# Peptides against a protein of PDB entry 4M9S, part 43

Target 1, 135 residues: chain A of PDB entry 4M9S
Amino acid sequence: SRGLVGVECITPYSYKSLAMALQRCVEVLSDEDRSALAFAVVMPPGVDIPVKLWSCVIPVDICSNEEEQLDDEVADRLKRLSKRGALLSGKRMPVLTFKIDHIIHMFLKHVVDAQTIANGISILEQRLLEIGNNN

## One batch from the design tools (peptide; aimed at target 1 E27 F107 V111)

Design b1_p29_7_s3 (made by RFdiffusion4, then SolubleMPNN; from b1_p29_7, 12 letters changed)
Fold by OpenDDE base, seed 1:
Structure b1_p29_7_s3 (fold): chain B 135 residues (1-135), chain A 29 residues (1-29)
Amino acid sequence: as target 1 above (135 residues)
Amino acid sequence: SEEERRRKEVEEAMAKTRELLAAAVEKAL
């Protein structure tokens, strides 16, 4: 599933400057990081989510069967996003987590394709159920 | 509006995963 390479900035933000700033931040991202950002919308805002769970929705083209490498690659993408303005907030202790804030989440809800969101949610649900059954 | 409809659909879809995700978060932290 190719993440949304082109996020069109259609935001209801009253402040044109904020929307423009976010749009610019998105435009300078790599295709991979932009795709990761798009799928971040499936996560609830304001919640510190462990990297393991982020890996359930962030698309990675790594052919390696090692789950540990998957988490590392996902973490790297999320770290890059966290360095781009206020896109994500990272926390290292006690477990490496990332959080999407309400403002960014609201932005993404308006600009990310609905089908992409639906697919991401479906994948997340499936993988969460699998994790729950294997534990 | 079409935008409001889309927003509602996203919110409803996300609501379905919240409980599962919350449980998974608690286990992973």
Scores: peptide ipSAE 0.378, ipTM 0.841, DockQ to the pose 0.038
OpenDDE base, seeds 2, 3, 4, 5: peptide ipSAE 0.374, 0.369, 0.375, 0.365; ipTM 0.836, 0.834, 0.836, 0.835

Design b1_p29_7_s4 (made by RFdiffusion4, then SolubleMPNN; from b1_p29_7, 14 letters changed)
Fold by OpenDDE base, seed 4:
Structure b1_p29_7_s4 (fold): chain B 135 residues (1-135), chain A 29 residues (1-29)
Amino acid sequence: as target 1 above (135 residues)
Amino acid sequence: EEEERRRKEVREAMERTRALLAEAVAKAA
């Protein structure tokens, strides 16, 4: 059996400092990326979510109704967010996924408009049901 | 109180979708 190794990390940043830093990161985002980040709060933290499912909540306007184009646009937005360091983490293998960590999720729960969160959850639920019915 | 109620509603809504999401994730893998 392989042993579990744990590392203890002490951060010099207080919660306040971290929150301020995150808020600054949010402020410099484009409107579309900020919207994407806002709706990311509807996803459970620590879970690698396929882009297809992210597309259920990330607001995107595309000319074509092709799912591939939707996924590509969503992926691009999420990739930009992931480049902002702690906002999202992306994985390419085995499937392209993105994950929101617990700290970021906790932050978003406090700063994202409650109605936006509610709307996002409603949209996600409906679209998941549709996917489920089609499978 | 209103804020607390709102947060509770959001939390409950998120939990309701968790099972659906888990299933969808499994199918998408």
Scores: peptide ipSAE 0.372, ipTM 0.842, DockQ to the pose 0.036
OpenDDE base, seeds 1, 2, 3, 5: peptide ipSAE 0.370, 0.355, 0.364, 0.368; ipTM 0.846, 0.840, 0.842, 0.842

Design b1_p29_8_s2 (made by RFdiffusion4, then SolubleMPNN; its pose is not in this set)
Fold by OpenDDE base, seed 4:
Order: structure tokens, then sequence, then C-alpha cells
Structure b1_p29_8_s2 (fold): chain B 135 residues (1-135), chain A 29 residues (1-29)
């Protein structure tokens, strides 16, 4: 399968077709996985981001407040998204990272609510400051 | 759109979960 990664939107028509295909992929997600995908918009596109940074913004219901369990559950959500329509790309070595492609990120900027984006950025910034101050 | 509602519900759940974690943290101090 030629992954979506190679389709530069050369025409407005190609962009519209890709947007419709992505919309269909999003509509068949669980509410949980759709929520994770929504918050993926706050991440810079084309960057391999460690799971620990994803855990700062991905909403997860966990039975424990242990950071390790949070990272594992977030990683499982991101793995599901990577398998469904290549919405993310995962890299296992040297550290487990996930990357959002520019095309998918551009799509999310148009379909995710502006308040959700703003809140996600604010939450990420706050948690990054907390991580930075503890190091 | 159904998608926007799902994102708004996700936001609400994330905010509720954050608040719950902060309340639990404050209760342990």
Amino acid sequence: as target 1 above (135 residues)
Amino acid sequence: TPQRKAFEEARRKAEEERRRREEERLRRE
C-alpha cells in the first residue's frame, strides 16, 4: 500500500480527496482514539516525539497515577492510530517515538476545534515546564 | 459536525481528569 506519506497535495482536488479519506478514517475511530488524535494536533509535525511528551497531552483513564502506566497506555493508543490509516508513524529505536506527518497535521488544524488546540498547547507548555524544573 | 462534538467531549473528559488528578494530589498532601 503506498502510504499517505508520499502524496503531496499537488491540486486542491487531491487535497479535498485526501481530506475526505482522512475524515472517514477519523469517523470510524473509537471516541478514545479520536480524542488522542485530536490532541496530536498540538505536536510539531515531522518530529519524532518521545511517548513521555505525548503523555503530557493525550487523555488517558488509568487505574494508577504511576507515570510508567500512563506512558504504556498512551503508547497503546498511539500504536492503534499508527495502524489505522497511518495517522502516526512509530519508531521503536533508540526510544519509542511517534511522529505526525505534515499532511495529517494540516488536516487536524482544520477539523479540530480552536479551543481544543489552545487548551492542548497550554497543557503541554505547563507540563513541559514541570518536567524541565524537575530535571 | 459529529467530529467536533467528539473533540469537545474529549476536551471535557480531559479537563475533568486533570481536575480529578489535581484534587487527588491535594488530598494526599
Scores: peptide ipSAE 0.094, ipTM 0.577, DockQ to the pose 0.028
OpenDDE base, seeds 1, 2, 3, 5: peptide ipSAE 0.071, 0.047, 0.053, 0.028; ipTM 0.525, 0.494, 0.489, 0.480

## One batch from the design tools (peptide; aimed at target 1 V26 E27 V111 V112)

Design b1_p30_1 (made by RFdiffusion4)
Pose (drawn by RFdiffusion4):
Structure b1_p30_1 (pose): chain A 126 residues (1-60, 70-135), chain P 30 residues (1-30)
Amino acid sequence: SRGLVGVECITPYSYKSLAMALQRCVEVLSDEDRSALAFAVVMPPGVDIPVKLWSCVIPVLDDEVADRLKRLSKRGALLSGKRMPVLTFKIDHIIHMFLKHVVDAQTIANGISILEQRLLEIGNNN
Amino acid sequence: EEEELEELREEALEGLEEKLEELREKEEEF
């Protein structure tokens, strides 16, 4: 209910809070990876979820979502790959409350909608 | 729909940059 700023303190670390650190990991990022990251906010954290359940919210056969999610986990270790039972990714929690109070307030609602939308379109495949 | 997605992507990138600048300002203040 306040993000990483709820716990920022003088620590042996050079950063007042972990968010100031992660700031840079996002700054060095490919402009688009910045985008895929900026959107993975509206994902369930600590939950393993498939490439297609990701192809819904990440911008551009759609494995390209996976390629971005791979660079994203290789660069700053921001996501998480888990090869089988099915090619799936996962967003951890700190790497989430970073994005909550950091990603544009609108883009949160837009991800929520673009998803409930593309979810419903997989509802129409049947 | 593709145009809307492009606009939303640009807005998300701009908003992220603005927030990263705010964090930089806070780091400098500390």

Design b1_p30_1_s1 (made by RFdiffusion4, then SolubleMPNN; from b1_p30_1, 15 letters changed)
Fold by OpenDDE base, seed 4:
Structure b1_p30_1_s1 (fold): chain B 135 residues (1-135), chain A 30 residues (1-30)
Amino acid sequence: as target 1 above (135 residues)
Amino acid sequence: SEAEMRRITEQALEGLRRSLAELREREAAF
């Protein structure tokens, strides 16, 4: 799968146990959820990000072009990630947001392939330009 | 509220812009 390097990356984590635990959490994910997690690397750690902004980078194969269905599908994936090893932290109020913590983000920086990172950056830059022009 | 949603969105956008700049700098270094 082109999203996460399957090779045990020597993480700079002083604690091999944490890296191993995170790797196991990633391995049990579905391909779709693992892809969503990979693209979380382009998000700033420690920031509550609205689902709408997550939907800009998380690839979703939906039959409908309805934006509402896109946000719901993205939210479901992010919710699953938040329940598996606390890979993300979700908040329901005042609006639905998800946050990646610094530890998980650091892990992703070492295990996500360079092409996925580059693609995520390019996609997000384009979407931000579109949003900025509408403001 | 719409005001809270706007505030959270603006904060997120600023964070994203900074993060993207940092990631681009790192990408250019490899």
Scores: peptide ipSAE 0.350, ipTM 0.841, DockQ to the pose 0.031
OpenDDE base, seeds 1, 2, 3, 5: peptide ipSAE 0.347, 0.236, 0.343, 0.353; ipTM 0.840, 0.728, 0.837, 0.841; seed 5 fails the geometry check

Design b1_p30_1_s2 (made by RFdiffusion4, then SolubleMPNN; from b1_p30_1, 15 letters changed)
Fold by OpenDDE base, seed 2:
Structure b1_p30_1_s2 (fold): chain B 135 residues (1-135), chain A 30 residues (1-30)
Amino acid sequence: as target 1 above (135 residues)
Amino acid sequence: REEREREITERALRGLRESLARLREREAAF
């Protein structure tokens, strides 16, 4: 909730209607799904990103330490987001990936708070370092 | 299939690293 609370559409006037529509879409999300969407701001737009990499930034409260369960929960959130308008685009083959479109990403850059962005960057950097060191 | 998955992952990783660099630059500017 912290990252998208300030969905004041400070978007350019040309995108006001779209921003309003997106804002309404975001407002009806669960807190968990909205949080997941907020962290999508750190993802490069237009890139098909495997769920495993999404799981690096999407906060999930799971009781199990199994990585597979983390990916499944993240995937479910991302799937819900993909079903709500054009927030995300999912592909099942050859591997389950999700992509944020440029327009949505641009919207998120305006509405996601700086702290959430900073946190997402830090988390992703750390996770990528861990992945890089384990390879 | 595995090769495709690797390619997608590698592309994603490159994109992420580039995005992070840009985001850090923006963060440093504010």
Scores: peptide ipSAE 0.557, ipTM 0.900, DockQ to the pose 0.030
OpenDDE base, seeds 1, 3, 4, 5: peptide ipSAE 0.554, 0.554, 0.555, 0.555; ipTM 0.899, 0.898, 0.899, 0.899

Design b1_p30_1_s3 (made by RFdiffusion4, then SolubleMPNN; from b1_p30_1, 16 letters changed)
Fold by OpenDDE base, seed 5:
Structure b1_p30_1_s3 (fold): chain B 135 residues (1-135), chain A 30 residues (1-30)
Amino acid sequence: as target 1 above (135 residues)
Amino acid sequence: SKEEERRITERALAGLRESLAKLKEREEAF
């Protein structure tokens, strides 16, 4: 039984340098993508989250109430975030999901304002209640 | 598969609930 040698991911960057790099990445985002990233703070780190659940917290203006359109727009934002410094990790199979890394999540907890966090919590709680009632 | 999607969704929901609880605790503490 070959023991899973836990590859300790030695981040070559100090937390400070990483934070600075992340801050720069955030600054060059569009307002919409930056907002989406901010609300990612309410997501559990290291968990593959389906786009439909991301759509519960990411604010998107759509012309119709069609869920697919909402999910598509949210997915596009998350895809852009995943392409920028691996802010998110996307998986296409078995279903389209995005995951926030623990390091990124920790960064967000320090930089996202308390009001945004509170709003994200409130929105997510409301949406989860709705999902729970529909099951 | 639909079953895999269900499983992933359920895991995600469990994680979300845990995350929310932690964030709420932080909000109340600070």
Scores: peptide ipSAE 0.463, ipTM 0.870, DockQ to the pose 0.033
OpenDDE base, seeds 1, 2, 3, 4: peptide ipSAE 0.457, 0.463, 0.462, 0.462; ipTM 0.868, 0.870, 0.869, 0.869; seed 4 fails the geometry check

Design b1_p30_1_s4 (made by RFdiffusion4, then SolubleMPNN; from b1_p30_1, 17 letters changed)
Fold by OpenDDE base, seed 5:
Structure b1_p30_1_s4 (fold): chain B 135 residues (1-135), chain A 30 residues (1-30)
Amino acid sequence: as target 1 above (135 residues)
Amino acid sequence: SLEEERAITEQALAGLQESLKKLEEREKAF
């Protein structure tokens, strides 16, 4: 199921202008970038998260099984999101990380489908267990 | 540095696991 279909968002935000701006930013995204943004809702807000961990939940089809290519594709999507309406905040040093802000996170909680949230949590939990077992 | 990346990843992983538990508990409450 696609996490962000054109859902009319009723946001609890007192600032309708901000909600409208965010909605517009979401609407102009590609389907792939919008899906990536939807799955960002499962991440804790205000935390700088390495791309490797983002790759656990962001759905990407890659031609190669190389982990580096997966991370690169995920990073490209997250970079595009960071450039559009500050949906994410990127940091390059010491490692490439992305952070979702509390405001954006609250917005996503209201606009992302409940099933998508549940699926994202399940996927992330599974992938984190796999990473933990391989270390 | 690969070592720095690993350390950051491990710390973030621990934090995420805790956050996910909290998120899941909140979602089940609705």
Scores: peptide ipSAE 0.275, ipTM 0.808, DockQ to the pose 0.030
OpenDDE base, seeds 1, 2, 3, 4: peptide ipSAE 0.264, 0.279, 0.167, 0.275; ipTM 0.794, 0.811, 0.654, 0.804; seeds 2, 4 fail the geometry check

Design b1_p30_2 (made by RFdiffusion4)
Pose (drawn by RFdiffusion4):
Structure b1_p30_2 (pose): chain A 126 residues (1-60, 70-135), chain P 30 residues (1-30)
Amino acid sequence: SRGLVGVECITPYSYKSLAMALQRCVEVLSDEDRSALAFAVVMPPGVDIPVKLWSCVIPVLDDEVADRLKRLSKRGALLSGKRMPVLTFKIDHIIHMFLKHVVDAQTIANGISILEQRLLEIGNNN
Amino acid sequence: EEEEEEIEEETEEALEKVRELLKEAVEKAL
């Protein structure tokens, strides 16, 4: 209910809070990977979820979502790969409350809608 | 109290920089 700023203190670390640190990991990022990361906010954290349940909210056969989610986990270790039972990724929690009070307030709502939308279109496949 | 306020301000400024970059990246993606 306040993000990482709820716990920021003087610590042996050079950063007042972990968010100031993560700031850079996002700054060095490929402009699009900034994009894919900026959107994975609206994902369930600590939950393993498939490439297609990701192809819905991540921008551009759609494995390209996976490629981005791979660079994203290799560069700053921001996401998480888990090869089988099915090619799936995962957003950890600290790497989430970073994005909550950091990603543009609108883009949160837009991800929520683009998803409930593309979810419903997989509802129409049947 | 003064140190806590300074830390809060520095953190807010750092987060605003990230917000601007992410917003620009979203707009480029559109």

Design b1_p30_2_s1 (made by RFdiffusion4, then SolubleMPNN; from b1_p30_2, 14 letters changed)
Fold by OpenDDE base, seed 5:
Structure b1_p30_2_s1 (fold): chain B 135 residues (1-135), chain A 30 residues (1-30)
Amino acid sequence: as target 1 above (135 residues)
Amino acid sequence: SELEEKRRKENEEAMKRTRELLRKAVEKAR
């Protein structure tokens, strides 16, 4: 995946200092966590999303016989991101969820590669449809 | 670029379309 691009966040608001701080936070992430953060942009901001649904878009390399561990691996990545300040917020009850903040989401919309976003949306939509048909 | 701007607009529209599917899935997963 192309992930995040090295572009300054241009917003209609005066968030230059915030954008710089966020850029620094992104730069210190591992490649895997940075990739996860990039795909977080496809989620609506301010909504507590269950880990099961995050697993529909967060790229994780797992063995075929370890499919049951997918949610755990995704949760670990999201947990690490949540420890980076305002990137994500986690909740354990009633189910394990994570949400992206509006400001972070706005930042990501401007700095994540457009093709990466398109791919993430396509994958999410496909998997949501599959879940809907199987339940 | 113009191509990038077009793609970003398309992505914004696509994200809006996906919201309803996500809402249903969230409700079911809660």
Scores: peptide ipSAE 0.471, ipTM 0.896, DockQ to the pose 0.038
OpenDDE base, seeds 1, 2, 3, 4: peptide ipSAE 0.465, 0.466, 0.460, 0.463; ipTM 0.894, 0.895, 0.892, 0.894

Design b1_p30_2_s2 (made by RFdiffusion4, then SolubleMPNN; from b1_p30_2, 15 letters changed)
Fold by OpenDDE base, seed 4:
Structure b1_p30_2_s2 (fold): chain B 135 residues (1-135), chain A 30 residues (1-30)
Amino acid sequence: as target 1 above (135 residues)
Amino acid sequence: SAEEEARRKEVEEALARTRRLLAEAVARAA
């Protein structure tokens, strides 16, 4: 009889392979969904973010009614993203939230344009300040 | 690359500035 061999957990996917797969997912998105995904980079990974706060940074199509259906439209986009692998994770109860995981966030930090990231962060900061002042 | 690392650092610093406000907003919206 032979002694027990230590168990080691290994991943079948390298970062490069995963990045390639994610890039393929991004390429097949609509322009508006791809834009929404890009701005997800401004959210901290691993945090359940309410749709209302997502709407602070997710761009809305010019053909959409921003004033009346903003949250619903944003939710629909995020739902579509959540159906594409591990791009986002949605939670309905108790409040509809979406979360970006660390791996996806790290991917986006490398592929999203720096100016887009900067703009998104600036917009988020301003919107959060406005919300805070109204409380 | 050095440029990419600098960009990532800038992003992290910017995100850090918004974390407190975001946490408060999340708490209020939840």
Scores: peptide ipSAE 0.295, ipTM 0.812, DockQ to the pose 0.035
OpenDDE base, seeds 1, 2, 3, 5: peptide ipSAE 0.178, 0.289, 0.287, 0.290; ipTM 0.694, 0.809, 0.805, 0.806

Design b1_p30_2_s3 (made by RFdiffusion4, then SolubleMPNN; from b1_p30_2, 14 letters changed)
Fold by OpenDDE base, seed 5:
Structure b1_p30_2_s3 (fold): chain B 135 residues (1-135), chain A 30 residues (1-30)
Amino acid sequence: as target 1 above (135 residues)
Amino acid sequence: DELEKERREENEKAMARTRELLAAAVEKAR
């Protein structure tokens, strides 16, 4: 999958060590969870994003078009990612949200395929406009 | 690759544009 390209980043030693650790964490993910992580790069770092908005960019194959099922499947993927180190941070109250850290976001910006990022941004923008027009 | 560099620069600009839309959507979802 074109999602994550192994880029050797010319970074300080501390950053290289962190990047290596993160790369190992990514390698042990399922293909689905790795894809979800790749698309997480389109979200702004440090912001608590509701699951509903994550569902705008996280690719999910579900049997039904029910929004509740979509959100549940997306939430499950994000929960799995949050259990793997500092990839994501979840909050349950008042609304279920997930946040990407600045360090993880910086890592993803370098290793995720540029076309994948472009596609994710395009999809997010389209779906946000649709939500905005329906309210 | 110059094409890859250009794509990454375009992505940074596009992310900045979508940030405002996302902020509005976040506030509505709260």
Scores: peptide ipSAE 0.549, ipTM 0.918, DockQ to the pose 0.037
OpenDDE base, seeds 1, 2, 3, 4: peptide ipSAE 0.543, 0.545, 0.543, 0.545; ipTM 0.917, 0.917, 0.917, 0.918; seed 2 fails the geometry check

Design b1_p30_2_s4 (made by RFdiffusion4, then SolubleMPNN; from b1_p30_2, 13 letters changed)
Fold by OpenDDE base, seed 5:
Structure b1_p30_2_s4 (fold): chain B 135 residues (1-135), chain A 30 residues (1-30)
Amino acid sequence: as target 1 above (135 residues)
Amino acid sequence: SAEEERRRRENLEAMERTRELLREAVEKAR
């Protein structure tokens, strides 16, 4: 996946100064954290989403097929993103959740590679359907 | 490009289609 576009994107976003600030924040991320942020765009803004569902779209390479290890690694990435201003907001109780803000989501819709978004949506849909069928 | 813009519109529509599935999954996971 291409992740986030490294070039300054001209968007209809009215808050250009904020967009520039966000772009700088993205540029200083590790490749792994930047990829995680890119795939966060497929989530609905303003919704507290459990880590289990984040794990459906956040790309993580693990040596084990244990779901617990996957969730832990995803949680660590999301925690790092939540420490970077308005990128994500986390809650520990009652269930560990993260949410993306509307402003951040609007930014990402324009700067994340369109194919990356498409792939993320496809993966999310597939995994949600699998979860639904296993219930 | 026009193709890129088309893809972005399709992505927006697709994200809206997944919203209900996400809602159900969120409620089950809480």
Scores: peptide ipSAE 0.477, ipTM 0.903, DockQ to the pose 0.038
OpenDDE base, seeds 1, 2, 3, 4: peptide ipSAE 0.471, 0.471, 0.464, 0.465; ipTM 0.901, 0.903, 0.900, 0.901

Design b1_p30_3 (made by RFdiffusion4)
Pose (drawn by RFdiffusion4):
Structure b1_p30_3 (pose): chain A 126 residues (1-60, 70-135), chain P 30 residues (1-30)
Amino acid sequence: SRGLVGVECITPYSYKSLAMALQRCVEVLSDEDRSALAFAVVMPPGVDIPVKLWSCVIPVLDDEVADRLKRLSKRGALLSGKRMPVLTFKIDHIIHMFLKHVVDAQTIANGISILEQRLLEIGNNN
Amino acid sequence: TEEKEELEEINKEALEGLKENLEKLKEEEE
């Protein structure tokens, strides 16, 4: 209910809070990876979820979502790969409350909607 | 075509908004 700023303190670390650190990991990022990351906010954290359940909210056969999610986990270790049962990714929690009070307030609602939308279109496949 | 344009706008807004919030964090660090 306040993000990483709820716990920022003088610590042996050079950063007042972990968000100030993560700031850079996002700054060095490929412009688009900045995009895919900026959107993975509206994902369930600590939950393993498939490439297609991702192809819905991440921008551009759609494995390209996976490629971005791979660079994203290789560069700053921001995401998480888990090869089988099915090629799936996962967003951890700190790497989430970073994005909550950091990603543009509107883009949160837009991801919520673009998803409930593309989820409904998989509902129409049947 | 309309859906693509909307997505491009949302992506631009997300990138700009993210940069603005990263700048705020930089200012707090300074």

Design b1_p30_3_s1 (made by RFdiffusion4, then SolubleMPNN; from b1_p30_3, 18 letters changed)
Fold by OpenDDE base, seed 4:
Structure b1_p30_3_s1 (fold): chain B 135 residues (1-135), chain A 30 residues (1-30)
Amino acid sequence: as target 1 above (135 residues)
Amino acid sequence: SAEAARRAQIVAQALAGLQANLAKLREREA
């Protein structure tokens, strides 16, 4: 999958040392975790996002189509990303949420390919529309 | 319950943030 297969900056990143550290972190991720991180670029930085909403954009290929399993798989990926230090911040109470830091988000904006960003936007818009129509 | 209310607020804030951010992203894409 496209997203963060190759880590390259489209524009200069002011935090050079951090960018290099993040690049190393991204390189050691699995393909699935790296893809999940790429799609985090469409999330608002600094906002605690419930796993259910993350699941609207995080691509899942292996697990069952059962909603519970999908959310669990997404949660596992996000948990792994959060364990990499600065990539995501997780909260367990009162509901499991994950948040992308502004600095990380800035990094992603410059390294995630445009097509992945566009796809993520479209997918998220569609899923949110569906959620809204069901309410 | 207070817990349910907090969960609802988190979801509402997230949804609002998502919508606002999507609008910003579309503006940058255009």
Scores: peptide ipSAE 0.592, ipTM 0.919, DockQ to the pose 0.028
OpenDDE base, seeds 1, 2, 3, 5: peptide ipSAE 0.591, 0.589, 0.588, 0.592; ipTM 0.918, 0.918, 0.918, 0.918

Design b1_p30_3_s2 (made by RFdiffusion4, then SolubleMPNN; from b1_p30_3, 16 letters changed)
Fold by OpenDDE base, seed 3:
Structure b1_p30_3_s2 (fold): chain B 135 residues (1-135), chain A 30 residues (1-30)
Amino acid sequence: as target 1 above (135 residues)
Amino acid sequence: EEEERRRREIVERALRGLRESLEELRRREE
């Protein structure tokens, strides 16, 4: 809940079946949504993450420099992911957050390439540092 | 005040989780 540390018991059959289903879900995503999902691997599973923090890692090259617009765009992507095979779980109140499940996170750890993970870590660390310095 | 407190708590929890997650991921990459 507070980090990546945890043990989840899944039967090999259930995991394989779920993995296949997840792969199908991922294949039909747009490139931008797939990218967003990939970077979700750097998020701690089971934790409600505010959209603002998601925006630190989700790439949004086409969006305006306005933070509000960036958050909205990221939120839209995450909402789409939440509707696609429950890849994410959204919560509106008291603030809009999204959470990645342990099972989904485990799947991502296996399918997301190491470079993407490394990039996500670097980006998130940099953005968190900036946020910390500005607040 | 109560709503603000709840919002802060969510953010703080998220930040703690992120920090821990990053530390773990970094260790795996090293």
Scores: peptide ipSAE 0.454, ipTM 0.878, DockQ to the pose 0.030
OpenDDE base, seeds 1, 2, 4, 5: peptide ipSAE 0.267, 0.456, 0.445, 0.397; ipTM 0.770, 0.880, 0.875, 0.859; seeds 2, 5 fail the geometry check

Design b1_p30_3_s3 (made by RFdiffusion4, then SolubleMPNN; from b1_p30_3, 11 letters changed)
Fold by OpenDDE base, seed 2:
Structure b1_p30_3_s3 (fold): chain B 135 residues (1-135), chain A 30 residues (1-30)
Amino acid sequence: as target 1 above (135 residues)
Amino acid sequence: EEEKKREEEIVKRALEGLRENLAKLREREA
């Protein structure tokens, strides 16, 4: 499974206090991390998602064809996000997973552009279908 | 082995969640 090609997230200015705070957090992110966060919008909030499944939607800039390297890169991005304003919650045991909280998810639904969401949905659906067929 | 089972369960739950969420997202797009 491969992630999406990098898509930059555009975060509009919000007058809501929470949104403003989150916007500041998003603005200081690197482009790749911000893109990763954007595509987190298609993940179910409150669910611990293994890295390999995150990799289905996380944009990939320059990566190896090796699955392990892809997962590592994705994991690194998600780890950075988890350290930035608790945008994600990471869990290492028994397997590395990341979870998006409802509040953050709600924010993303409003600030992530529709095309990014649509793309994320499409690719995730396709990847899950492929995973299902391989099982 | 127990860890593997737990991992598999996490993956299973995640997949279920993803599918359900995708269904919801598609409904919103339509």
Scores: peptide ipSAE 0.635, ipTM 0.927, DockQ to the pose 0.029
OpenDDE base, seeds 1, 3, 4, 5: peptide ipSAE 0.630, 0.631, 0.632, 0.633; ipTM 0.927, 0.927, 0.927, 0.928

